# Designs tried in a protein design run: peptides against a protein of PDB entry 3PUK. Part 159

Target 1, 227 residues: chain A of PDB entry 3PUK
Amino acid sequence: ERGLKSVVWRKIKTAVFDDCRKEGEWKIMLLDEFTTKLLSSCCKMTDLLEEGITVIENIYKNREPVRQMKALYFISPTPKSVDCFLRDFGSKSEKKYKAAYIYFTDFCPDSLFNKIKASCSKSIRRCKEINISFIPQESQVYTLDVPDAFYYCYSPDPSNASRKEVVMEAMAEQIVTVCATLDENPGVRYKSKPLDNASKLAQLVEKKLEDYYKIDEKGLIKGKTQS

## One batch from the design tools (peptide; made by RFdiffusion4, then SolubleMPNN)

Design b2_p20_4_s3 (from b2_p20_4, 11 letters changed)
Fold by OpenDDE base, seed 3:
Structure b2_p20_4_s3 (fold): chain B 227 residues (1-227), chain A 20 residues (1-20)
Amino acid sequence: as target 1 above (227 residues)
Amino acid sequence: MEELEKDIKKIEEKKKILEE
């Protein structure tokens, strides 16, 4: 049984590194907070070197220009990360790198995409969205990246009900990305006590799994697998 | 299903635009 970490690494290798690989070319890789944790959980520096990455830089930090090298941005689709990218390429005369390959860990909002398109489109060689929004902990455990999930899911305040639904939706989406990464359509198991949050989440996951595989297989529903 | 279809379409469109 392949561990979740190895599966995640293989997904990143295929979706990101293989996609932008050029023979004999080295790239600088820019990471944000989430992708730093993600890569740290599933690979080593030696693995990245083998994929043509010479150095890793934090996108949030000030960096010296390396104008002769292309940059691989593996980042979350957040205003903070996108703004840092825009600073690197916003001025034609002051580009930090030769060109950019951008890979988002999730769907990029239209507002952010439009900002990128308007200011930096000529510098971008690739821009793709991949669906990896979790951190693998071990073969059977992963952590979701949903801000304030605990607070809203367990808040007794009725005013947080709408936000709770948003959080549940985000969690369900991320769980489906795990299933997609594993190429599985599992039956959903949960503990319903003491709260019904698990039941609600399970329903959302089941619905999204159904939708995902209907679309992925051009209307064919993949049979449920044992998880 | 409809929402997911829209998302997939958006991704494909974005890829096409930025890879040109």
Scores: peptide ipSAE 0.005, ipTM 0.356, DockQ to the pose 0.069
Fold by OpenDDE base, seed 1:
Structure b2_p20_4_s3 (fold): chain B 227 residues (1-227), chain A 20 residues (1-20)
Amino acid sequence: as target 1 above (227 residues)
Amino acid sequence: MEELEKDIKKIEEKKKILEE
């Protein structure tokens, strides 16, 4: 079945697990709130075992050191998640794991990257950014991780206009990651009533899709797909 | 387009720095 969940899983498998795979090696995987939901939506624990993950740990809670094992951090590029990572490797005496593989679900800001570089660079074997910032729910349905999106999009208060734009940009970006994951450049459909939010979002998505495919990894321009 | 291109470049640079 070529459902959205399976596509997301295949992308994660290729971009994350296959990238750091070593024969006979087991890793501890560290997840944050978002990636916990993400993996829960598209795989089972048995799938992770097959990918060489022995245990899953929450990055936010205190964990016992397992210094002989490498850690796979699949996390969002947030200050909270990064700070937790830094605590795991910030000092030689405090290293919880042998080494780290870091995969961010989105673009990591320079400020966070600089913190990582300054303190933990020697412990990091891989650092990649993958474009998966959504949760697949059904074969054709996904959810976005945009806090307070509902409030700002439907706020009648003009003072929230600037924040509304920021939220819409974030939503559009995440929708584009879905399209990228599916390798599709769809025509955007929306219902305009009762507010024009859908129209605005559609325009943002279309623009971002155009930008993405014009300068994609292959440097190719991809035409719109029928979807 | 320009902004996205810059972001891609940054990602590549980050990978290079951390994998060395």
Scores: peptide ipSAE 0.000, ipTM 0.328, DockQ to the pose 0.069
Fold by OpenDDE base, seed 5:
Structure b2_p20_4_s3 (fold): chain B 227 residues (1-227), chain A 20 residues (1-20)
Amino acid sequence: as target 1 above (227 residues)
Amino acid sequence: MEELEKDIKKIEEKKKILEE
């Protein structure tokens, strides 16, 4: 197994599976589009079986209730994924599983979190953010999942400027999650392009890295690591 | 199609067969 994939898997194992593991208990795991790709990139079905997952389900699909089993939701903090979760637990009549463990791949906005709390808090046994928002491709290569990133970043239309900023912000956040996963605070390097997108992105990444390590759970401010 | 996507598809196909 390549290095980055192994690191990502270990983080998921410790942050998600070990966190909700109960001896002899099997769970159904619900995945969205991103987490399906994420897990596919760093594990096999046999690995999931070893972690107590009996079956995986697509959260976007209509599913039959399995009320005797607990569900592990490993999903992105998006309105779409959250809405699908809410349909599973939002009403007593629609409760599909015994209980829910929710693990978000990134920061969940307060609006979404409050929506969850208001509708189905009693069904939730865990709700955590694990901060993994990238796909490992190789030992030192990863892919960002930002919709329409290419279109907005390279659009010559000034009307897309605001959307471009949103996209770049999302990209920067995902890069920071890679650094956090690897426990690194790198010096950011980039090549300038005509639109100077790389420079802007680099500045965003540096700022977010500083913020992350300033508020690090371990209370440790790390110096710059090798690039 | 990645491994887990294939697995999900397989499960969905099995469910469809059982429902028919």
Scores: peptide ipSAE 0.006, ipTM 0.347, DockQ to the pose 0.015
Fold by OpenDDE base, seed 2:
Structure b2_p20_4_s3 (fold): chain B 227 residues (1-227), chain A 20 residues (1-20)
Amino acid sequence: as target 1 above (227 residues)
Amino acid sequence: MEELEKDIKKIEEKKKILEE
């Protein structure tokens, strides 16, 4: 019974909670919009309590300092989420928490990483990318979180072509994270009509899968599997 | 609203009450 939700939860448990777990220690967990949806899709609050999370906070909201507690930031590598993190630790006079563990759902751009490093390096105990950029819905069903994807993908306006490409790239990256999470290198199937969007996306996914498995974490080249 | 979102909201509301 390999439900996608259970696989995702297992991945998060291993990559995030087990990674920063300390005996007897409780953490405050900071979530953004995506990770709130992600965790909601694959776990319950009771599960988080078992993993040493005492309180969940919205990273976008103003929060009172809890200086005696460490914070676990499970967030997307976006300027918005990073800026909120920086506000918590950027002030020399008043840090919100004792220290931070940061887990990004995807690759953090160097620009953002450098910004974090420059301002908050001493407060960070861990920084890791876990590569889960999708929301599990049902068995074998997931959704992507790409803002305005529908608009740009289906826009007839040629002026949106560049943005469409960016969106397609982001979608492809997220799909690859699904494959990585499932430890699969699938053949991609799609419907090409009425637009070629699916074909283009499929090509991007295939290319990224090839790149991923060439230098995967285990150093293994995995052959194509059936999807 | 997702379950976890509801939980976050509840926590925020409780904090607000305690601060008043």
Scores: peptide ipSAE 0.006, ipTM 0.368, DockQ to the pose 0.016; fails the geometry check

Design b2_p20_4_s4 (from b2_p20_4, 11 letters changed)
Fold by OpenDDE base, seed 2:
Structure b2_p20_4_s4 (fold): chain B 227 residues (1-227), chain A 20 residues (1-20)
Amino acid sequence: as target 1 above (227 residues)
Amino acid sequence: MEEFKKDLERREKAKEILKE
């Protein structure tokens, strides 16, 4: 596959997942705002499962400790993300996870790196920097601003079903706003394998589009746009 | 721990190269 998304995924697979893979080991993966968008753009949850990731967590959120599992931090080298990592491992008695693998999306400045070394060096198994500072996109494709979307839509835990619905609702709303702004009522197409997330989202979008145009200020119901 | 030490060494080496 020559697509940019495929290339990016292959890079991440090689530089991150293959680098820290251990036979039979599952990891918790911690993501920040950028890496959430990055992975969402080029992989599925099934891909992450194949790479030994059991669950993904938002690094910015207060998380419960899982001290028996190692954590894979795939994060940007920003003060915010680094500070969150430090909170997870800075306390000797309150480490969130068994150990950490850190992969930065870009060069980590010495100021941040030295801070990590000074406080958490004993907890770190690997620390590397990769060079992916962009999000692959297709033409005429836009990204939605739903921070929790990746975490819940691709959660293997059925207990997150309710949260998933809320997230998908928010996504559908944003899609409708884009369509409204562009004055389009597009036909919705999707690929739903292996999960039904795409199908559900498509249904929500269709419903909301219908509702929007029904109550449109002009009282118009537009046909499907061929875009 | 040993692997992390190697990572540190690689980082320092890279920094030196960039100074040239």
Scores: peptide ipSAE 0.346, ipTM 0.841, DockQ to the pose 0.125
Fold by OpenDDE base, seed 3:
Structure b2_p20_4_s4 (fold): chain B 227 residues (1-227), chain A 20 residues (1-20)
Amino acid sequence: as target 1 above (227 residues)
Amino acid sequence: MEEFKKDLERREKAKEILKE
């Protein structure tokens, strides 16, 4: 049984596809590297067709305009993905699609978000963060997408301390997205290690969980699924 | 456009809550 995969799919269906659904309308969906893996892990192409997606395109690749169709961007909030979006709708070039629906897998930093607002606001119908930053595997297993995590977490070089912190922050954030997706606020447990990395990570997770549920208690989080 | 405006408002409110 693949319980976690089904939960993730239901979350995406509710938070993304149901959110931008329009009767009789087909959309082109743009994916980046992470969201390609994410969707591949929890759905089939037939599932996407049922949700009104006619074709999937890679946001990083050069694409021909389809100006009569709206585009659904399901992407990570990274400079690379955002820059590709800006190329599609920026004022300096012809718009590739009729309009855009943007759904980020995680919180989009103000630096990137403000760039989008400044150049593409008129083309955007919706823009949300859905907080799914992990790849589900089997029922209770998931993988985190944090580049160079192994290297920095175990580096004895003090010059890597700042980068180590960034990696731990990213890991903590992704763990929180799992909890949010499962609608759980667990007490954090860990096994101690000589470098005390587990303790630091646990503290970060606890803090971020608190922040998440503060927002949720105010009714600002939508599209939650049942655990 | 109106729906996007609501998205922006929710984002701002979330930031305010985190500052408390």
Scores: peptide ipSAE 0.347, ipTM 0.835, DockQ to the pose 0.592
Fold by OpenDDE base, seed 5:
Structure b2_p20_4_s4 (fold): chain B 227 residues (1-227), chain A 20 residues (1-20)
Amino acid sequence: as target 1 above (227 residues)
Amino acid sequence: MEEFKKDLERREKAKEILKE
C-alpha cells in the first residue's frame, strides 16, 4: 500500500473521473468545503487537469454561467451544497452549465435526493455516491470532519444527548467510509469505561459496515479483519 | 438520461436491500 492518500486518490479517480470521462472533453468541477479539503489532501491541480478538469469552482460562490461546458459536482450531501446545486440547475433559474455529473461523498438522504430529482432530473447525466467522507493525512492517518464532536461526546449535560447521538452517527459514517475505501471490515475494539461513547460508536460502525457490505457493488462480504 | 435512470434504479435497489 502506498498510503491512504494514494488509495483515496485512486478511489476518486475510478469512482468519479473515470466514471464521467469523455475523451477530449473538459469539465468544470464544483467543490464544497469538504471536497476542497479532500482533493487538496490527495492530489494536485496537475492531477485534476489530467482528469479533464479545466477549472475548479467553489459551489458556494456566485459564478458566471459557462453554458457550453458540463459540470462535475463533487460535493457532500448537505443541504447547503445541494441547495447551491439546485440554484445552478433549478427550474426557477437559468442553467449555469450544459449538464451535471453529481458525485456525493456519502449517502445522500432521500429528502435531499428527492429535491434534486424533482427539480433537475433533465440536467443530470450521472448521480452517484462514492462513500469517502474523511480526509487522509498520512499513510494510516485520517481526519474526521464532525463539528463539535468533542464537545458533545464529552458533555456531562443531559440536554446534549440528542446532539451527541447525531455526532456519533456522523462519526460512525465517516469511519465506515475509511473501511470501505481500504476494503477492510475490522473487528471493532473499544473501551467502555469511563464513558460508553466508544461502545456506542463501535455499535454504530458495526451496523453501518454491515449495511455497506450488503449493498457492496463488488459483492464482497469480508469477515472481520485484524486491524 | 439513460445512465441517470440506471443510477436511480441502483439507489432504489440498495434501499430495498437495506430493508431486508
Scores: peptide ipSAE 0.348, ipTM 0.836, DockQ to the pose 0.685
Fold by OpenDDE base, seed 1:
Structure b2_p20_4_s4 (fold): chain B 227 residues (1-227), chain A 20 residues (1-20)
Amino acid sequence: as target 1 above (227 residues)
Amino acid sequence: MEEFKKDLERREKAKEILKE
């Protein structure tokens, strides 16, 4: 049995570093807020060096060009992170790096993806989605990254109903990435609460699990298992 | 560019599967 941290690292190594590995080549890696936390939770700087990463940079910050080196973007599919990438390659000005490898932590919406294609296609070597949207804390413990989840889920203000649904959707997506990482298709269990948030979340998870396994890279659709 | 083209094709294929 391996802890969740090791499982996550193994997946990142396979899906990201092995996927873009070139012998003797070093890359600059760009991280956003989420992926900084993610990598910090499951690896050390020495591990990244072994994978051919020479420097880690924050995608949100101003950076000096390193035009002779390729860049590895390991980022969340958010407008903020994508916009930062576009500033690096989408301008008529000189590109900050030689080329880009992009790995999103989750599905990138067409609205964002099309912007990338339209402006940066010639600079991109690879673009993939690896479906890791959680932080491993302990061997079997993980946390979700959904800001203001508590506030909106338990808000007595009916005007927040729409935002509540958005939060629930985000939580469900992240839970599915845990299942995907563990290669499991569990039967969802929950205990109902007065606001029935658990029931709604469970329904979303069930639906998204079905969608995930339809497009599973291994082509395997698993039956529900006890979890 | 060839590898990126393959990535695009995989993405489109996945989207089609989800519509079924």
Scores: peptide ipSAE 0.346, ipTM 0.836, DockQ to the pose 0.678

Design b2_p20_5_s1 (from b2_p20_5 with T2E R6Q T9K V10I V17L)
Fold by OpenDDE base, seed 1:
Structure b2_p20_5_s1 (fold): chain B 227 residues (1-227), chain A 20 residues (1-20)
Amino acid sequence: as target 1 above (227 residues)
Amino acid sequence: SELEEQAKKIKEFNEELEKE
């Protein structure tokens, strides 16, 4: 039985590395805060070397140009990460790398996507959404990258209602990405908590799972599996 | 619907990139 870490690694290998692999070609890989944690949780540097990565760089840091090499951006679809990418390839700046392969960990908002297309399309060789926005910890355990989730979900302040909704959506999305990665459609189980947050989250997860599998399975929703 | 739209958008973009 393969642990969650191995499943996540396999997903990344197939969806990212195999997708952009060229024989004899080495790439520089650019990571953000989230993807650094993600890769650190499921692979070693030796694994990345085997996948044709020569060096890993932090996208937020100033980096020396390596104009003869292509860059693999494995990043979250955030304004910060996208802005860093745009600085590397923007029309106003000298290109740091030969070309870019971009793999987002989640759905890229239209605003960011349009900004990328308008500025850097000529430098991009591939753009893909991988849909992995969680960090595996143990064989069946994962963590969500949702800042302040606890605070907003359990806040009794009505002024936080909108933020609570956003947080719950993010949590639901990440849970769905776990299911998608594992190729499972689990039954949602929860214990009722104050403010009925568990029920709301469950509904969001179920809705998103239904949507995902309906699309992926040509209109067929997979039955709920035991989990 | 949203997922379908996103998938379509990315697919179309990649097709454009390949023509370049």
Scores: peptide ipSAE 0.217, ipTM 0.798, DockQ to the pose 0.606
Fold by OpenDDE base, seed 5:
Structure b2_p20_5_s1 (fold): chain B 227 residues (1-227), chain A 20 residues (1-20)
Amino acid sequence: as target 1 above (227 residues)
Amino acid sequence: SELEEQAKKIKEFNEELEKE
């Protein structure tokens, strides 16, 4: 029943917690809206405690400094989340935590990445993209976090064409993250509709899958799996 | 590709962080 949730948790454990683990060290974990939902879907607080997380804080809220503790930022690569991070470490005199480990759920745009490097590099111990941009629901079901995706993709208004492309790109990226998490390279299947949205999305997914597996740390191009 | 470039940047950044 919870197969996908277990896979997602295992991925987070390996990519995030094991990556920054230090024996005997406790960290504060900072979450945004997406990662709060993500973790709540696949783990319990007790699981996080076992991984050395003492408390979870919302990155968007004002927080009291805990200067003796390191912070684990598990956040989406959005301007809002990044800006909150920058506020925590942007001033030398007002650092909220001892140091930061940053794990992005998806590709971090160069503009945001450069902003982080320029402002907070001395406070950062680790920065990685882990490519988990979906919420597991059931064993084989996930939810994409793309706001208004349906509206833009199926809007009859041609003025939304540019927004539609952006949304489809985001959806394709998230689908690829699911495949990556499951260690699968699926054959993309779609049903053609009057609006060629499914075909366009499929093409984007295929392209991104190809790119991902070329770059995969294991260098393994896996064959197409059955979906 | 954009992804390759980004991966390289992140790798380089982490290498810099490890030297500090």
Scores: peptide ipSAE 0.219, ipTM 0.803, DockQ to the pose 0.663
Fold by OpenDDE base, seed 4:
Structure b2_p20_5_s1 (fold): chain B 227 residues (1-227), chain A 20 residues (1-20)
Amino acid sequence: as target 1 above (227 residues)
Amino acid sequence: SELEEQAKKIKEFNEELEKE
């Protein structure tokens, strides 16, 4: 059963498509590498058509302007994706679309957000963070978009220590997005290992979960659930 | 927290967008 895929799709539908839906309006959807994989994992083109998407474009590619249509940007909050967006709307002469709806898969850093606000706020109709930074698989399986996570986490090389911390932070954040997607605050369980990676990750997850639910649930902290 | 600050900024921004 595609339980997690269904949940993810439902979240995207609610958080993105329903949020920007206008009756009878079609949009162009701009995707980056991650969101391409994400949507491919949980929906079909027919599903997107039903949600008012006429065509999907890769944000990294040069695209012809379609100035009469609004664009739905479903992208990761990365410098690369944001820079591509800025090229689309940063100049009046370079404006590719009528307006933009921006949905980030995760929290957008202030630096990137400020750049967006400063350069193209007039073109933006909506900006939202939806917190889906993982790829759903069959049932309750998912993959994290953290490159070389295993390598850095389990590397015996001390030179990788700094990168290891960054990777664990990213993993923790993405795990929280999974929990948020599933609407649960799990009790974190782990087996202790010599490298203490599991313990550190667990602590990071717990901390981030607390922060997330504090924000999302209007200051309410959900009790830990069994997972 | 950093997350709270970000959430606030996004909320404020959207409120501004709705006014335009």
Scores: peptide ipSAE 0.226, ipTM 0.804, DockQ to the pose 0.718
Fold by OpenDDE base, seed 3:
Structure b2_p20_5_s1 (fold): chain B 227 residues (1-227), chain A 20 residues (1-20)
Amino acid sequence: as target 1 above (227 residues)
Amino acid sequence: SELEEQAKKIKEFNEELEKE
């Protein structure tokens, strides 16, 4: 079977690079913390060069303007990353780059999306949510990027219940992105002991899988696969 | 669904961008 790293790379190639590719055009690519880890896990610099990327820069760092080149932002939909993007294009007089292609690794909240539209829409050539929010480790192993997941899921403090739900939702979403990337609609298996967190997570995953495949197949839900 | 709404907003936005 295909290694998860290869599958993830193929997804990024199709969803990002092929989407914004122009013949003979080079772009600067801006990465944040998550996407740096993601790309480093599944590709080499030579691969990026082949896709028309001339240089990679960290979105969080101060950068010199390259006004003649377009920028490819491959970033997470977070306030921090979005704010850095806005700094690059927020001033009409001093844009860092010629234009921007923005690809989010997950769904962008309406608040952030509206902020982008209001301030930088004229500088944007493409905006897409690609829904890849995991790091591939091995052929069948991946790491979820959910901060403090362990702490909140296993916290005995009832005051953390709300945060626990948010974390569980984020985990479920990321699991669905893996399934979507692999084009699988698996039957969810879990161990519910000692806590029922696994059961709750499984229910969230099942619900999100149904929603995803309903949309992806234009109202058709794929049958469950054995995974 | 939430996912459907998200897909719709992105599609509409990109259509607007292509017109500019």
Scores: peptide ipSAE 0.207, ipTM 0.791, DockQ to the pose 0.605

